# Peptides against a protein of PDB entry 4ASU, part 40

Target 1, 270 residues: chain A of PDB entry 4ASU
Amino acid sequence: ATLKDITRRLKSIKNIQKITKSMKMVAAAKYARAERELKPARVYGVGSLALYEKADIKTPEDKKKHLIIGVSSDRGLCGAIHSSVAKQMKSEAANLAAAGKEVKIIGVGDKIRSILHRTHSDQFLVTFKEVGRRPPTFGDASVIALELLNSGYEFDEGSIIFNRFRSVISYKTEEKPIFSLDTISSAESMSIYDDIDADVLRNYQEYSLANIIYYSLKESTTSEQSARMTAMDNASKNASEMIDKLTLTFNRTRQAVITKELIEIISGAA
Target 2, 83 residues: chain B of PDB entry 4ASU
Amino acid sequence: FTFASPTQVFFNSANVRQVDVPTQTGAFGILAAHVPTLQVLRPGLVVVHAEDGTTSKYFVSSGSVTVNADSSVQLLAEEAVTL

## One batch from the design tools (peptide; aimed at target 1 S142 E206, target 2 P43)

Design b2_p18_3_s3 (made by RFdiffusion4, then SolubleMPNN; from b2_p18_3, 12 letters changed)
Fold by OpenDDE base, seed 2:
Structure b2_p18_3_s3 (fold): chain B 270 residues (1-270), chain C 83 residues (1-83), chain A 18 residues (1-18)
Amino acid sequence: as target 1 above (270 residues)
Amino acid sequence: as target 2 above (83 residues)
Amino acid sequence: SAAVEAFNARIAAALEAA
């Protein structure tokens, strides 16, 4: 490589490093906010899931319609955030199909569709776009919940798959159950709940769905921003190492060129 | 007893004496060992009676309240403010 | 170095698309 080529590469990598450092700082700011907002959201969301854990709601085996909701975002450069969700969605879909269930998929965030479109296009009901530009609100979750309930797809049971935040360096892809109104209404374990009006139960389920979606969005967002911050940090470090290597190569090449020129001058071959 | 909104936690697995909640069917008091029930909140006043005799008041919008068989209670309001 | 270059290229492409 000529000195010119090395210089061009150095300039390019230095520019990339500046960009990755900037992106790291932006991700860090978004992460800090997301983590702060996740604390109450987790209590709220886990509280909403408590019924399902305590009531041990079971879906009858004769019920075959299953909904998978994958939660991520539209934005890239966040490591394995999207692929982890997609991988678990694929696994769950395959397991359900093997069990003779009908599977439909909803993607929250465009990246889910991008990954699964070729292999699962016929199973997609809807993809929600414009996810991840701003922090998710309960209003956003309510819109998604409403769209799901109004989609006309009468699922019996569902699974919401998202990345749960553990720490700044760790997330875990998890699955939580979603139940239809009919499944809850018919569950034997619900008999202990006294005099539940059908209208009350319907409204309760609407809130429950919105609550769970909101929770999943907050977990996903925090995980994503943390992962992006880490990815950009790693990219910046890698760029730094490459700059160092290329700088050494540049210096060596420069010395070699000078030496060659001196030899040519001394030998009269110039 | 857990009482939270999407953005704020008021009680997290706390022991309380009684919680008065506004529901679509009317206001009712949740005592210790209340029968399991599910209700939907109407805008109104929530009153939490602590074991020490202190009373806290909150205004809530819509939401849900769950009383489980294990006596755990989840009060989840879309919006809530301390009064 | 090739892996790093490929990674950098992907980042650059993503940044140009943003």
Scores: peptide ipSAE 0.078, ipTM 0.880, DockQ to the pose 0.012
OpenDDE base, seeds 1, 3, 4, 5: peptide ipSAE 0.006, 0.021, 0.023, 0.019; ipTM 0.804, 0.875, 0.860, 0.869

Design b2_p18_3_s4 (made by RFdiffusion4, then SolubleMPNN; from b2_p18_3, 11 letters changed)
Fold by OpenDDE base, seed 4:
Structure b2_p18_3_s4 (fold): chain B 270 residues (1-270), chain C 83 residues (1-83), chain A 18 residues (1-18)
Amino acid sequence: as target 1 above (270 residues)
Amino acid sequence: as target 2 above (83 residues)
Amino acid sequence: SKAIEEFNKKIAEALAKA
């Protein structure tokens, strides 16, 4: 490689390193905010899921329609955040299909669709785009919930799949159940609950869905920003190592060029 | 007893004497061993009566309240503020 | 960990092509 080639490559890598460092800082700031906002969101979301855990709601085996909601974002460069969700979605879809269930998919964030479009395009109901640029709000979750409920797909049971935040260095892809109004209303385990008006139950379910979606978005966002921060840090370190190697090569090559020039001068070949 | 909004936690698995909640069917008090129920919140006043006799007041918007068979209660408001 | 490694690999590959 010529000195010119090495210099060009060095410049390119240095520019990339600047970008990755900048992205790391942005991700760090977003992570810090997301983590703070996750604390109440987790209590809120887990509280909403408490009914399903305590009531042990079961979907009858004869019910065949299953909805999978994958939660991620539109934004890349965050390690395995999107692929982990997609992998779990694929696994769940395959398992459900093997059990004779009809599976439909909702993607929260465009990356889910990008990964699954080729293999699962026919199963997609809707993809929610413009996710991840701003921190998710309860309003956002409500919009998603409303759109889902208005989609016309009458699912019996669903699975919401998202990355749960554990720590700055760890997340886990998890699945939480979603139940249709009909499934909840017909569940034997719900008989212990006092006579619930149908309208009340419908509204309750709408809030529950929005709550769970909101929770999943907050977990996902926190996980994503943390993963991005880590990914960008690693990228910056890798770039640094490459810069060091190329710099060494540059120096060696420069010395060789100088030596050659000196020899040419001394030999009179110039 | 858990009482939270998406952005704030007021009570997390706390023991309380009574919680008064505004529901679409009317305001009701949740006492110990209240029958399991699901309700939807209407905008209004939540009053939490602690075991020590202290009372806390909150204004809530929409949301849900769940009373489970194990006497656990989840009060989840879309918006809530301390009064 | 594997995903991060893959990402790092992709970046490394991109850097190597640059």
Scores: peptide ipSAE 0.034, ipTM 0.889, DockQ to the pose 0.011
OpenDDE base, seeds 1, 2, 3, 5: peptide ipSAE 0.024, 0.022, 0.027, 0.031; ipTM 0.880, 0.879, 0.884, 0.887; seed 2 fails the geometry check

Design b2_p18_4 (made by RFdiffusion4)
Pose (drawn by RFdiffusion4):
Structure b2_p18_4 (pose): chain A 181 residues (1-270 with 5 gaps), chain B 83 residues (1-83), chain P 18 residues (1-18)
Amino acid sequence: ATLKDITRRLKSIKNIQKITKSMKMVAAAKYARAERELKPARVYGVGLIIGVSSDRGLCGAIHSSVAIIGVGDKIRSILTFKEVGRRPPTFGDASVIALELSIIFNRFRSVISYKTEYSLANIIYYSLKESTTSEQSARMTAMDNASKNASEMIDKLTLTFNRTRQAVITKELIEIISGAA
Amino acid sequence: as target 2 above (83 residues)
Amino acid sequence: AEEKIAEAAERAELYAAA
């Protein structure tokens, strides 16, 4: 309730809002990179339960939608392949998955809407390239919604700060008048 | 005729005369009228004879060539670089 | 370059032998 507590909390939530907004544009830039590389990947991959995701969270209902194997550390987290989503998926990564050894992944449509031999590694590569495009655009909205929630939270606290600031001024003033009187 | 690597796409549904291809057994030159077959590649060159008579030369490390029941061929390699 | 070509040939043989 003290001004010091409110000033500390404002700076704390502002830091979160700046970071979440900073990841909205990052997901927007990484999504643009992912879609640019999805066009040649879709024309390349055309011709047992495999779950395709990533280690990196903060992407909304992507890991929860997909429901030994399992690519993406967050899919084993419910009940394996680790270290994906930090860097764009290469064909070599799809090859290692095939080397260690009917498939579930998120297909890219747009920024809002989604759906859940040598040839076998091409399907794994097709899913990896589709998944990261899906993972990034979903994260673009997830951090946009978080930036909105943190901004609403700052507005409510600013009104509290103005009430407390007014209440401190009047209290100090009363203590002066009474001390005089 | 479709020729693509994971990185870049060279031909998108040609419309081409013939394509020389490296295969595990020697080499195969796929004409417009060729039997439906499924083949796997080896380290070798790919020569693309364009419809206007010109030539295109690339290199292939590995992959697969697929010629369907119709006049359609899809050639895909892990890496294809010039030169 | 030749090492990368040999690795790609070995991968292709593994896939075919699988």

Design b2_p18_4_s1 (made by RFdiffusion4, then SolubleMPNN; from b2_p18_4, 14 letters changed)
Fold by OpenDDE base, seed 3:
Formats: structure tokens, sequence, C-alpha cells
Structure b2_p18_4_s1 (fold): chain B 270 residues (1-270), chain C 83 residues (1-83), chain A 18 residues (1-18)
């Protein structure tokens, strides 16, 4: 490589390093906010799931329609955040198909579509884009919930797959159940809940779905920002190491060029 | 007793004496041994009676309330403010 | 920018594995 080539590469990497450092700072700020907002969201979301855990709602085996909601975002450069969700979605879809279930998929965030569209295009109902630029709101979750409920797909049971935040250095891809109104209303375990009006139950389920989606979005966002911060930090460190290596190469090459020029001068070949 | 909105937690697994909630079907008072039920909130006043005798008032928008067999209660409002 | 960062990551991985 010529000195010019090395210099150009050095300049490029230095520029990238500046960008990754800036992105790290941005991700750090977003993470701090996301983590703060996750605290109440987790209480809220876990509260919404309490019924399903306590009632131990089971879907009859004869019911075949299953919905998978994958939660991620539109933005990359966050490590394995998207691939982890996609991997679990694929696994779940395959398992359900093997069990004779009909599977439909909803992607929250464009990255899910980008990863799965080629192999699962026929199973996609809808993909929600423009996710991850702003912190998710309950309104956003409500829109997604409403769209799902109005999609016309009469699922019996579903799974929402998202990254649960553990710590700044750890997340875990998890699955939570979602149930249709019919499944909830027909569940034997629900018999203990007295005097539930059909309209009330419908509205309740709408809130439940929105609540769970909101919770998943908040977990996902926090996990993503943390992962991005780490990824950008790693990228910055890697860039630094590469700069050091290239600088050494540059110095060696420069010395070689100088030596060659000196030899040419001394030998009179110039 | 858990009472939260998406953005704020008011009670987290707390023991309370009574919670009055505004439901679409009418006034609903939740006591410690209330039967399991599911209700939907209408905009209105929530009153929490603590075991120490203190009463707290909240204005809530729509939402849900769940009373479970184990006497746990989840009050989840879309929006809530302390009054 | 994202493509550049991805490229850098790939290059770095290649260099670190060498």
Amino acid sequence: as target 1 above (270 residues)
Amino acid sequence: as target 2 above (83 residues)
Amino acid sequence: LEKRVEELQRLTDLFLSA
C-alpha cells in the first residue's frame, strides 16, 4: 500500500471513530432516559400480565391460529438486538408450524422485516415502521394494538417477542403471551372472575394488549440503547487499535520509501 | 395493590384498606376480600384508603382494574394525576 | 454512516482475527 493509501485509510478511520464516539454519547443519553422511563413501564406492564399468569390461560389444541409479534426498531448498530429477536421468532414460527398451527407475523420496527421478509414474507400481516427515533409512548402502543385488532386476523393465541432489559451490559430475548378475546372468554380459569360483561371484557383486552405492547417497546428500547452504546464503544476502541496499527505501518512504509530514495541518490541512479 | 400509569407508579404491591374506582358500570369499591373481577375505568376519581387511615385522591382517565383470587389488585390507568 | 461503521466493524474483526 502506498503512503497515500494508508493516509487515506487513516483519515477515514479517524472520521469513523469520531462518529462512533458521538453515537456512543447519543446512545448513552437515550439509554439514561429509556432506563428512567422503563421503571414505571415495567410495573405497569408486569401488572398487565398478572392476570394471564395467575389465571394460567390455556389455548385449546384445536385452535390453530397463532400470531407472533416481534419487537425491535428501525435502527441498526446495536449488536445482536435485532438478530436475537428474529432468531427467536424463527424458532417459534418453526415450532408452531411443526405443531400444525397457522402462523402470522407482525413486525414492530423495520429491522424485523429486513431480516425475515425473504423467508417469511407470506406470514407477515403488517410491519410498523418509524420505530426507534423517538421514545415509544402509550399512544404508539395503542395504535399498534388497534391496528392488530382491526387487521381481521382472528388469532387464538399469540406471542410477543422482545428484548428484556437486565443491565447496561445484559438483555434477554423473551416471549410473553397474548390472547384473543375468544380465548380469554372461553378459558376455564376465567370462571372465577364474576360478572364480566362482554363489552367490558372486550375493552379490557384492548387495554391489555396495548399495555403489553407498550411494556415490550420500553424494554426493547432500553435494551437497544444500552447495546448501541456498547457497540459504539467497541467500535471506537477497534478504530483506535486500527489507527495505531496503520500508523505503525505508515511509519515503516515511510522509512522504506526514504531509504529507497536515499539509495537511489547515493547510487546515482537518480 | 398496584396502581400505575405508563409513566408513573403510585402504589407497587402495597397493602391498602380500600380502593374506590370509577368504572363504566358504576361505583366500585375494592376491599381486601373482594371477589375476583375485571373492570374498565372511566374518567373519574380514584380514592385509595391506606391502612394507616390516610386517604389519597387521584384523577384517572380510562384503564383497567383487575381483582385476582389471591386478593392482588392491579389498577392500570392510561393517565393518572394526584389530586 | 451505518454502512461505514459496519464496514469498520468487519475490518476490525478481520484484523483482530489475523
Scores: peptide ipSAE 0.027, ipTM 0.864, DockQ to the pose 0.011
OpenDDE base, seeds 1, 2, 4, 5: peptide ipSAE 0.017, 0.009, 0.019, 0.022; ipTM 0.827, 0.829, 0.824, 0.866; seeds 1, 4 fail the geometry check

Design b2_p18_4_s2 (made by RFdiffusion4, then SolubleMPNN; from b2_p18_4, 16 letters changed)
Fold by OpenDDE base, seed 3:
Structure b2_p18_4_s2 (fold): chain B 270 residues (1-270), chain C 83 residues (1-83), chain A 18 residues (1-18)
Amino acid sequence: as target 1 above (270 residues)
Amino acid sequence: as target 2 above (83 residues)
Amino acid sequence: LKARVEENERLTRLFLEL
């Protein structure tokens, strides 16, 4: 490589390092906010899931319609965040298909569609875009819940797949159940709950769905920002190492050029 | 007893004497060992009676309340404010 | 500006995969 080529590459990598450092700081700020907002959201979301855990709601085996909601975002540069969700969605879809279930998919965030559209295009009901620019709100979750309920797909059971935040260095892709109104209404374990009006139960289920979606979005966002911060830190370190390596190469190449020029001068060949 | 909004936690697995909730079917008091039920909240006042005799009031918008067989209660409001 | 951002993102991805 010429000195010019090395210099150009050094300049490029230094610029990348500046960008990755800036992105790290932005991700760190978003992470700190997301973690604060996750604390109440986790209590709220876990509270909504408590019914399903305690009631042990089961879907009859004759019921065939299953919904998968994958939760991520539109934004890249966050390590394995999107691929982890997509991998679990693929695994779940394959297992359900092998069990003779009909599977439909909802993607929250465009990255899910980007990964799955080639292999699962026929199973997609809808993809929600514009996810990850701002922190998710309960209003955003409610919109998703309403669109799901109005999709016309009469699922019996479903799963929401998202990255649960563990720590700044750890997340885990998890699955939580979602149930249709009919499945909840027909569950034997629900008989212990006092006479619940059908309209009340419908409204309750709408809140439950919105609550679970909101929770999943908050977990996903926190995991994503943490992963992005880590990814940008790693990129900045890799850039630093490459700068050091190229600087050494530049110095060696410069000495070789100088030596060559001196030999040409001394030999009179110049 | 858990009482939370999406953005704030008021009670997390706390023991309380009674919680009065505004539901669409009417306001009712949730006492210890209340029968399992599901209700939806209407805009109104939640009154929490703590075991120490303190009473706190909250305004809630919409949401849900779950009373489980294990006497656990989840009060989940879309919006809630202390009064 | 958009093309520069996309190229920078591509390059950043390359550095993340290293």
Scores: peptide ipSAE 0.044, ipTM 0.845, DockQ to the pose 0.014
OpenDDE base, seeds 1, 2, 4, 5: peptide ipSAE 0.027, 0.034, 0.018, 0.030; ipTM 0.833, 0.842, 0.842, 0.842

Design b2_p18_4_s3 (made by RFdiffusion4, then SolubleMPNN; from b2_p18_4, 13 letters changed)
Fold by OpenDDE base, seed 4:
Structure b2_p18_4_s3 (fold): chain B 270 residues (1-270), chain C 83 residues (1-83), chain A 18 residues (1-18)
Amino acid sequence: as target 1 above (270 residues)
Amino acid sequence: as target 2 above (83 residues)
Amino acid sequence: REERVKELEELQKLFESL
């Protein structure tokens, strides 16, 4: 490589390093906010899931329609955040298909579609875009919930798959159940909840869905920002190492050029 | 008793004496050993009666309330503010 | 030519010292 080539590459990598450092800082700020906002969201979301856990709602085996909701975002450069969700979705879809169930997929965030579109295009109902630029709000979750309910797909049971935040260095892809109104209404375990009006139950289920989606978005966002921060830190370190290596190469190449020039001058070949 | 909005937690697994909630079917009081039920909130006043005799008031918008067989209660409001 | 040689030799010494 010529000195000019090395210099150009050095400049390029240094610029990349600046970008990754800046992105790290931005991710850190977003993470701090997300983590703070996750605390109440988790209480809220876990509270919404409490019914399903306590009632031990079971879907009859004859019910074949299953919905998978994958939750991530539109934004890359966050390590395995999207691939982990997609992997879990694929696994779940395969397991359900093997069990003779019909599977439909909803992607929250464009990255899910980007990963799964070739293999699962026929199973996609809808993909929600414009996820990840701003912190998710309950309004956003409500929009997603409403769109899902209005999709015309009459699922019996569903799975929402998202990355649960554990710590700044750890997340876990998890699955939470979603049940249709019909499944909830027909569940034997719901018999202890006597005299619930159908309209009340419908509204309750709508809130439940929105609540769970909101919770999943908050968990996902926190996990994503943390993962992005780590990814950008790693990228910055890798860039630093490459800069050091190229700098050494530059120095060696420069010495060789100088030596060559000296030889040419001394030999009279120039 | 858990009472939260998406953005704020008011009670988290707390023991309370009574919670009065506004529902679409009417306001009702949740006491100890209340029968399991699911309700939807209407905009209105939530009153929490603590074991120590203190009473706290909140305004809530929409949401849900769940009373479970184990006497756990989840009051989940879309919006809630202390009064 | 001599001046350029001197300059390059100085640079070479500098690089050898690094």
Scores: peptide ipSAE 0.033, ipTM 0.834, DockQ to the pose 0.004
OpenDDE base, seeds 1, 2, 3, 5: peptide ipSAE 0.027, 0.030, 0.029, 0.029; ipTM 0.828, 0.836, 0.834, 0.837

Design b2_p18_4_s4 (made by RFdiffusion4, then SolubleMPNN; from b2_p18_4, 14 letters changed)
Fold by OpenDDE base, seed 2:
Structure b2_p18_4_s4 (fold): chain B 270 residues (1-270), chain C 83 residues (1-83), chain A 18 residues (1-18)
Amino acid sequence: as target 1 above (270 residues)
Amino acid sequence: as target 2 above (83 residues)
Amino acid sequence: REERVRELEELQQKFLES
C-alpha cells in the first residue's frame, strides 16, 4: 500500500470514528430517558400481566389459531436486538406449527419484517413502521392494539416477544402471553371473577392488550438504546485500534520510502 | 395494591384499607378481601384510604382495575394525577 | 544531492527517536 492509500484509509476511519462517537452520545441520551421512563412502565405492564399469571388462563387444545407479536424497531446498528427477537419468533412459530397450530405474525418495527419476510411472508398480518425515532407512547401502543383487534384475525392465544431490559450491558428476549376475549371469557379459571359484563370484559381486554404492548415497547426501546450505545462504543474502539495499526504501517512505510530514496541517491540510480 | 399509570407509579404492592374507584357501572369500593372482579375505569376520582387513616385523592381518565383471589389489586389508569 | 541526503537522514533520525 502506498502512503497515499494509507492516508486515505486513515482519514476514512477517523471519520467513521467521529460518527460512531456521535452516535454513541445520541444513544446514551436516549438510553437515559428510556431507562427513566421504563421504571413506571414496568410496574404498569407487569401489573397488567398479573391477571393472566394469577388466573392461570389455559387455552383449550382444540384451539388452533395463534398470534405472534414481535416487538423491535426500524433502527439498526444495535447489535443482536432485532435478530434475537426474530430468532425467538421463528422458534415459536416452528414449535406451534409442529403442534398443529395456525400461526400469524405481527411485526412491530420494520426490522422484524426485513428478517422474516422471505421465510414467513404468508404468516404476516401487518407490520408497524416508524418505530424507534421517538420514544413510544401509550397512544402508540393503543393504535397497535386497535389495529390488531381490527385485523380480522380471530386468534385464540398469542405471544408477544420483546427484549426485556436487565442492565446497560444486558437484555433478555422474553415472551408474554396474550389472550383473545373468547379465550378469557371461556376460561374455567375466570369463573371466580364475579359477574363480569361482556362489554366490561371486552374493554378490559383492549386495555390489557394496549398495556402489554406499551410495556413491551418500553422494554424494547431501553434495551435497544443500551445495545446501540454499546455497539457504537465498540465500533469506536475498533476504529481506534485500526487507526493505531494504520499509523504504525504509515510510519514503517514512510521509513521504507526514505530508505529507498537514500539508496537510490547513494547508488546513483536516481 | 398497585396503582400506576404508564408514566407514574402511585402505589406499588402497598397495603391499603380501601380504594374507591370510578367504574363504568358506578362507584366501586374495594375493601380488604373483596371478591375477585374486573372493572373498567371511567374518568373520575380515585380515593385511597391508607391503613394509618390517611386519604389520598387522584383523578384518573380511563383504565382497568383487577381484584384477584389473593386480594391483590391492580389499578391501571391511562392517565392519573394527584389531587 | 548531499543536501537531500542530509534531509532524509534527519528525517530518519527523527522517526527513530519518536
Scores: peptide ipSAE 0.051, ipTM 0.850, DockQ to the pose 0.004
OpenDDE base, seeds 1, 3, 4, 5: peptide ipSAE 0.046, 0.050, 0.047, 0.046; ipTM 0.838, 0.849, 0.849, 0.851; seeds 1, 3 fail the geometry check

Design b2_p18_5 (made by RFdiffusion4)
Pose (drawn by RFdiffusion4):
Structure b2_p18_5 (pose): chain A 181 residues (1-270 with 5 gaps), chain B 83 residues (1-83), chain P 18 residues (1-18)
Amino acid sequence: ATLKDITRRLKSIKNIQKITKSMKMVAAAKYARAERELKPARVYGVGLIIGVSSDRGLCGAIHSSVAIIGVGDKIRSILTFKEVGRRPPTFGDASVIALELSIIFNRFRSVISYKTEYSLANIIYYSLKESTTSEQSARMTAMDNASKNASEMIDKLTLTFNRTRQAVITKELIEIISGAA
Amino acid sequence: as target 2 above (83 residues)
Amino acid sequence: AAEAVAAAEAFAEALAAA
C-alpha cells in the first residue's frame, strides 16, 4: 500500500510488459523467416506415433494441442528428442531423428488459424519446418495477449498510485496543521 | 519435372526435354516418355536438357528420383550446388 | 565438400540397409 511498494510493483510489471512486447516482434521476425523457408520445404516433402514440438515454450496452446519417439522436450513433459526451437530446424536434425529409429504436428495456415528409406526422413523434415512456422506465429499472439494483460495491470496500479499519492499529501498536511494548532 | 533440395528449388513442374540422373546402378537419362520407376541416387552430376535446346549442369550428392504413371518426374537431393 | 558427399552417401547406405 505504500508508495514505495507501488513504485516497485509498477517497475516490475513494466519490465514484464517490455519483454513480452519485445518477443511479439521477435516471433514476428522469426515467423517471417520460417514462412520464407516453408515454400521450398512444402514442394520438397510430398512422397507409430510421432509428436512434433519444441523445447521453447511461451507459445500458447501448441504443446497442449498435440496429444523412444517424441521430438520437442515439452511433449515428454506430460508423461526422446531435445534441443529444438532455439534455432531453425535443419535437414540434418530430421536425419538424426530417422537415424535413431502416423505423425502429429501443427500445420501452418495463417497467423491465427491452425490444425493438429529416404522418403521417411523427408516427412520428419516436412513436420519440423511446418511446426516451427506454427510455433512462432502462435507465440506472436501469446506474447501479444500477455503484453495486453500486463498493460491493463499497469493501468489499475497507476490509479492506486494516484490515490496513495493524494492520501500521503493530505496526511502530511494534517500533521502540520494540527501541530500548529 | 521437379528438382529441389531442402535449401532451394531449381525446377517446379517442367516442361523439360530430358534429365541426366546419377543412380546407384550407373546413370539414367529420363526422357519425356519413360517407364514408371522409383530410383535412389548416388554422388554424380545432373544434366538438365532444356526445352529450347540449352543445358543446365548441377551436382547431386544423394536423394531420390520418382517418375509416376503419367509424364511427371520429381527429383530431390539432400544438397545441390553450382559448381 | 568431399566430407559432405561421403556423409550423404553413408546416410543413404544406412537407410538402404534398414

Design b2_p18_5_s1 (made by RFdiffusion4, then SolubleMPNN; from b2_p18_5, 15 letters changed)
Fold by OpenDDE base, seed 2:
Structure b2_p18_5_s1 (fold): chain B 270 residues (1-270), chain C 83 residues (1-83), chain A 18 residues (1-18)
Amino acid sequence: as target 1 above (270 residues)
Amino acid sequence: as target 2 above (83 residues)
Amino acid sequence: LEERIREAQELLEKFLSL
């Protein structure tokens, strides 16, 4: 490589390093906010799932319609955040299909669709875009819940798949159950809940769905921002190492060029 | 007893004497060992009676309340403020 | 020749300064 080529590469990598450092700082700020907002959201979300855990709601085996909701965002450069969710969605879809279930998919965030479109296009009901630019609100979750309920797809049970935040360096892809109104109303375990009006149960289920979606969005966002921060830090370090390597190469190449020029001058070959 | 909104936690697995909630079917008090039920909140006043005799008041916009067989209660409001 | 020597010396100085 010529000195000019090395210099050009050095400049390019230095620019990349500046960009990745800036992105790290932005991700760090978003992470800090997301983590603060996740604390109450987790209590709220776990509370919303308590009924399903305590009532042990079971879907009859003869019921075949299953909904998978994958939760991520539109934004890249966050490591394996999107691929982890997509991988689990694929696994779940395959398992359900093998069990003779009908599977439909909802993607929250464009990245899910981008990964699964070729293999699962016929199973997609809807993809929600414009996810991840702003922190998710309960209003956003309510819109998603409403769209799902109005989709016309009468699922029996479902799964919401998202990344649960563990720490700044760790997340885990998890699945939580979603049940249809009909499944809840017909569940034997719900018989202990006395005098539940059908309208009350419907409204309750709408809140429950919105609550779970909101929770999943908050977990996903925190995980994503943390992963992005880490990814940008790693990219910055890799850029630094490459700069060091290229700087050494530049110095060696410069010495070689000077040596060659000296030899040419001394030998009279110029 | 858990009482939270999406943005704030008021009670997390706390022991309380009584919780008065405004529901679409009417206001009712949740006592110890209340029968399992599901209700939807209407805008109104939530009153939490602690075991020490203290009373806390909250305004809620909407949400849900769950009373489970194990006496656990989840009060989940869309919006809630301390009064 | 003197100019070539000067050029060589300058290059050498640059080399030694690296």
Scores: peptide ipSAE 0.020, ipTM 0.828, DockQ to the pose 0.004
OpenDDE base, seeds 1, 3, 4, 5: peptide ipSAE 0.016, 0.016, 0.018, 0.011; ipTM 0.818, 0.824, 0.826, 0.833

Design b2_p18_5_s2 (made by RFdiffusion4, then SolubleMPNN; from b2_p18_5, 16 letters changed)
Fold by OpenDDE base, seed 5:
Structure b2_p18_5_s2 (fold): chain B 270 residues (1-270), chain C 83 residues (1-83), chain A 18 residues (1-18)
Amino acid sequence: as target 1 above (270 residues)
Amino acid sequence: as target 2 above (83 residues)
Amino acid sequence: LQQLIEENAALLEKFLSL
């Protein structure tokens, strides 16, 4: 490589390092906020899921319509965040299809659609875009829940797939159940909750759906920002190491060029 | 007893004597060993009676309340404020 | 920053894939 080539490469990598450092700082700030906001959101979301866990709601095997909600965002450069969700969605969809279920997909965040579009385009009901620029609110979750309920797709059971935040260095893709009103109403395990007004149950279910979506968004956001922060940190370090290596190469190459020029001058071959 | 909004936790797996909740069908008190039920909150006053006799008041906008067979209670308000 | 990211998106992606 010529000195010019090395210099160009150095400039490029230095520019990348600047970007990654800046992105790290932004991600760190967003992570700190997300983690703080996740604490109450987790209590809230886990509280909402408590019914389904305690009631052990079972969907009859003859019920065939299954909804998969994948939760991610529109923004890249966050490691395996999107691919992890997409992988789990694919696995779940395949398992359900093998069991003779009809599967429909909702994507929260454009990245899910981007990954699954080629293979699962026909299964997508809707994709929610503009996710991840701002922290998710309960209002955002309610909009998603409402859109789902108004979609006209009468699912029996579903799953919401998202990245649960564990720590600054760890997340895990999780799946939580969602149930239709009919499934809840007909569940034998719900008999102990008898004499619930149908309108009450409908409204309750709407809240439950919004609650779990909100929870999933908060978990996803925290996981994403943490992963991005880590990715940018690693990239910045790698860039630094590469700059050092290239600088050494530059110095060696420069000396070689000087030596060659001196030889040409001395030999008269110039 | 768990009482939370999306943004704030008021009680997390706490033991309380009684919780009065405003539901669409009316206000009712949740005591120990209350029968399992699901209700939707209406805007109104939540009153938490602690075991020590202290009473805390909250205003809630909407939400849900669940009483499970194991006596666990989840009060989940969309918005809630301490009064 | 966003503009800079967009201008260098291809290079950045390549770099992050290393």
Scores: peptide ipSAE 0.142, ipTM 0.919, DockQ to the pose 0.014
OpenDDE base, seeds 1, 2, 3, 4: peptide ipSAE 0.128, 0.102, 0.107, 0.119; ipTM 0.913, 0.913, 0.913, 0.917

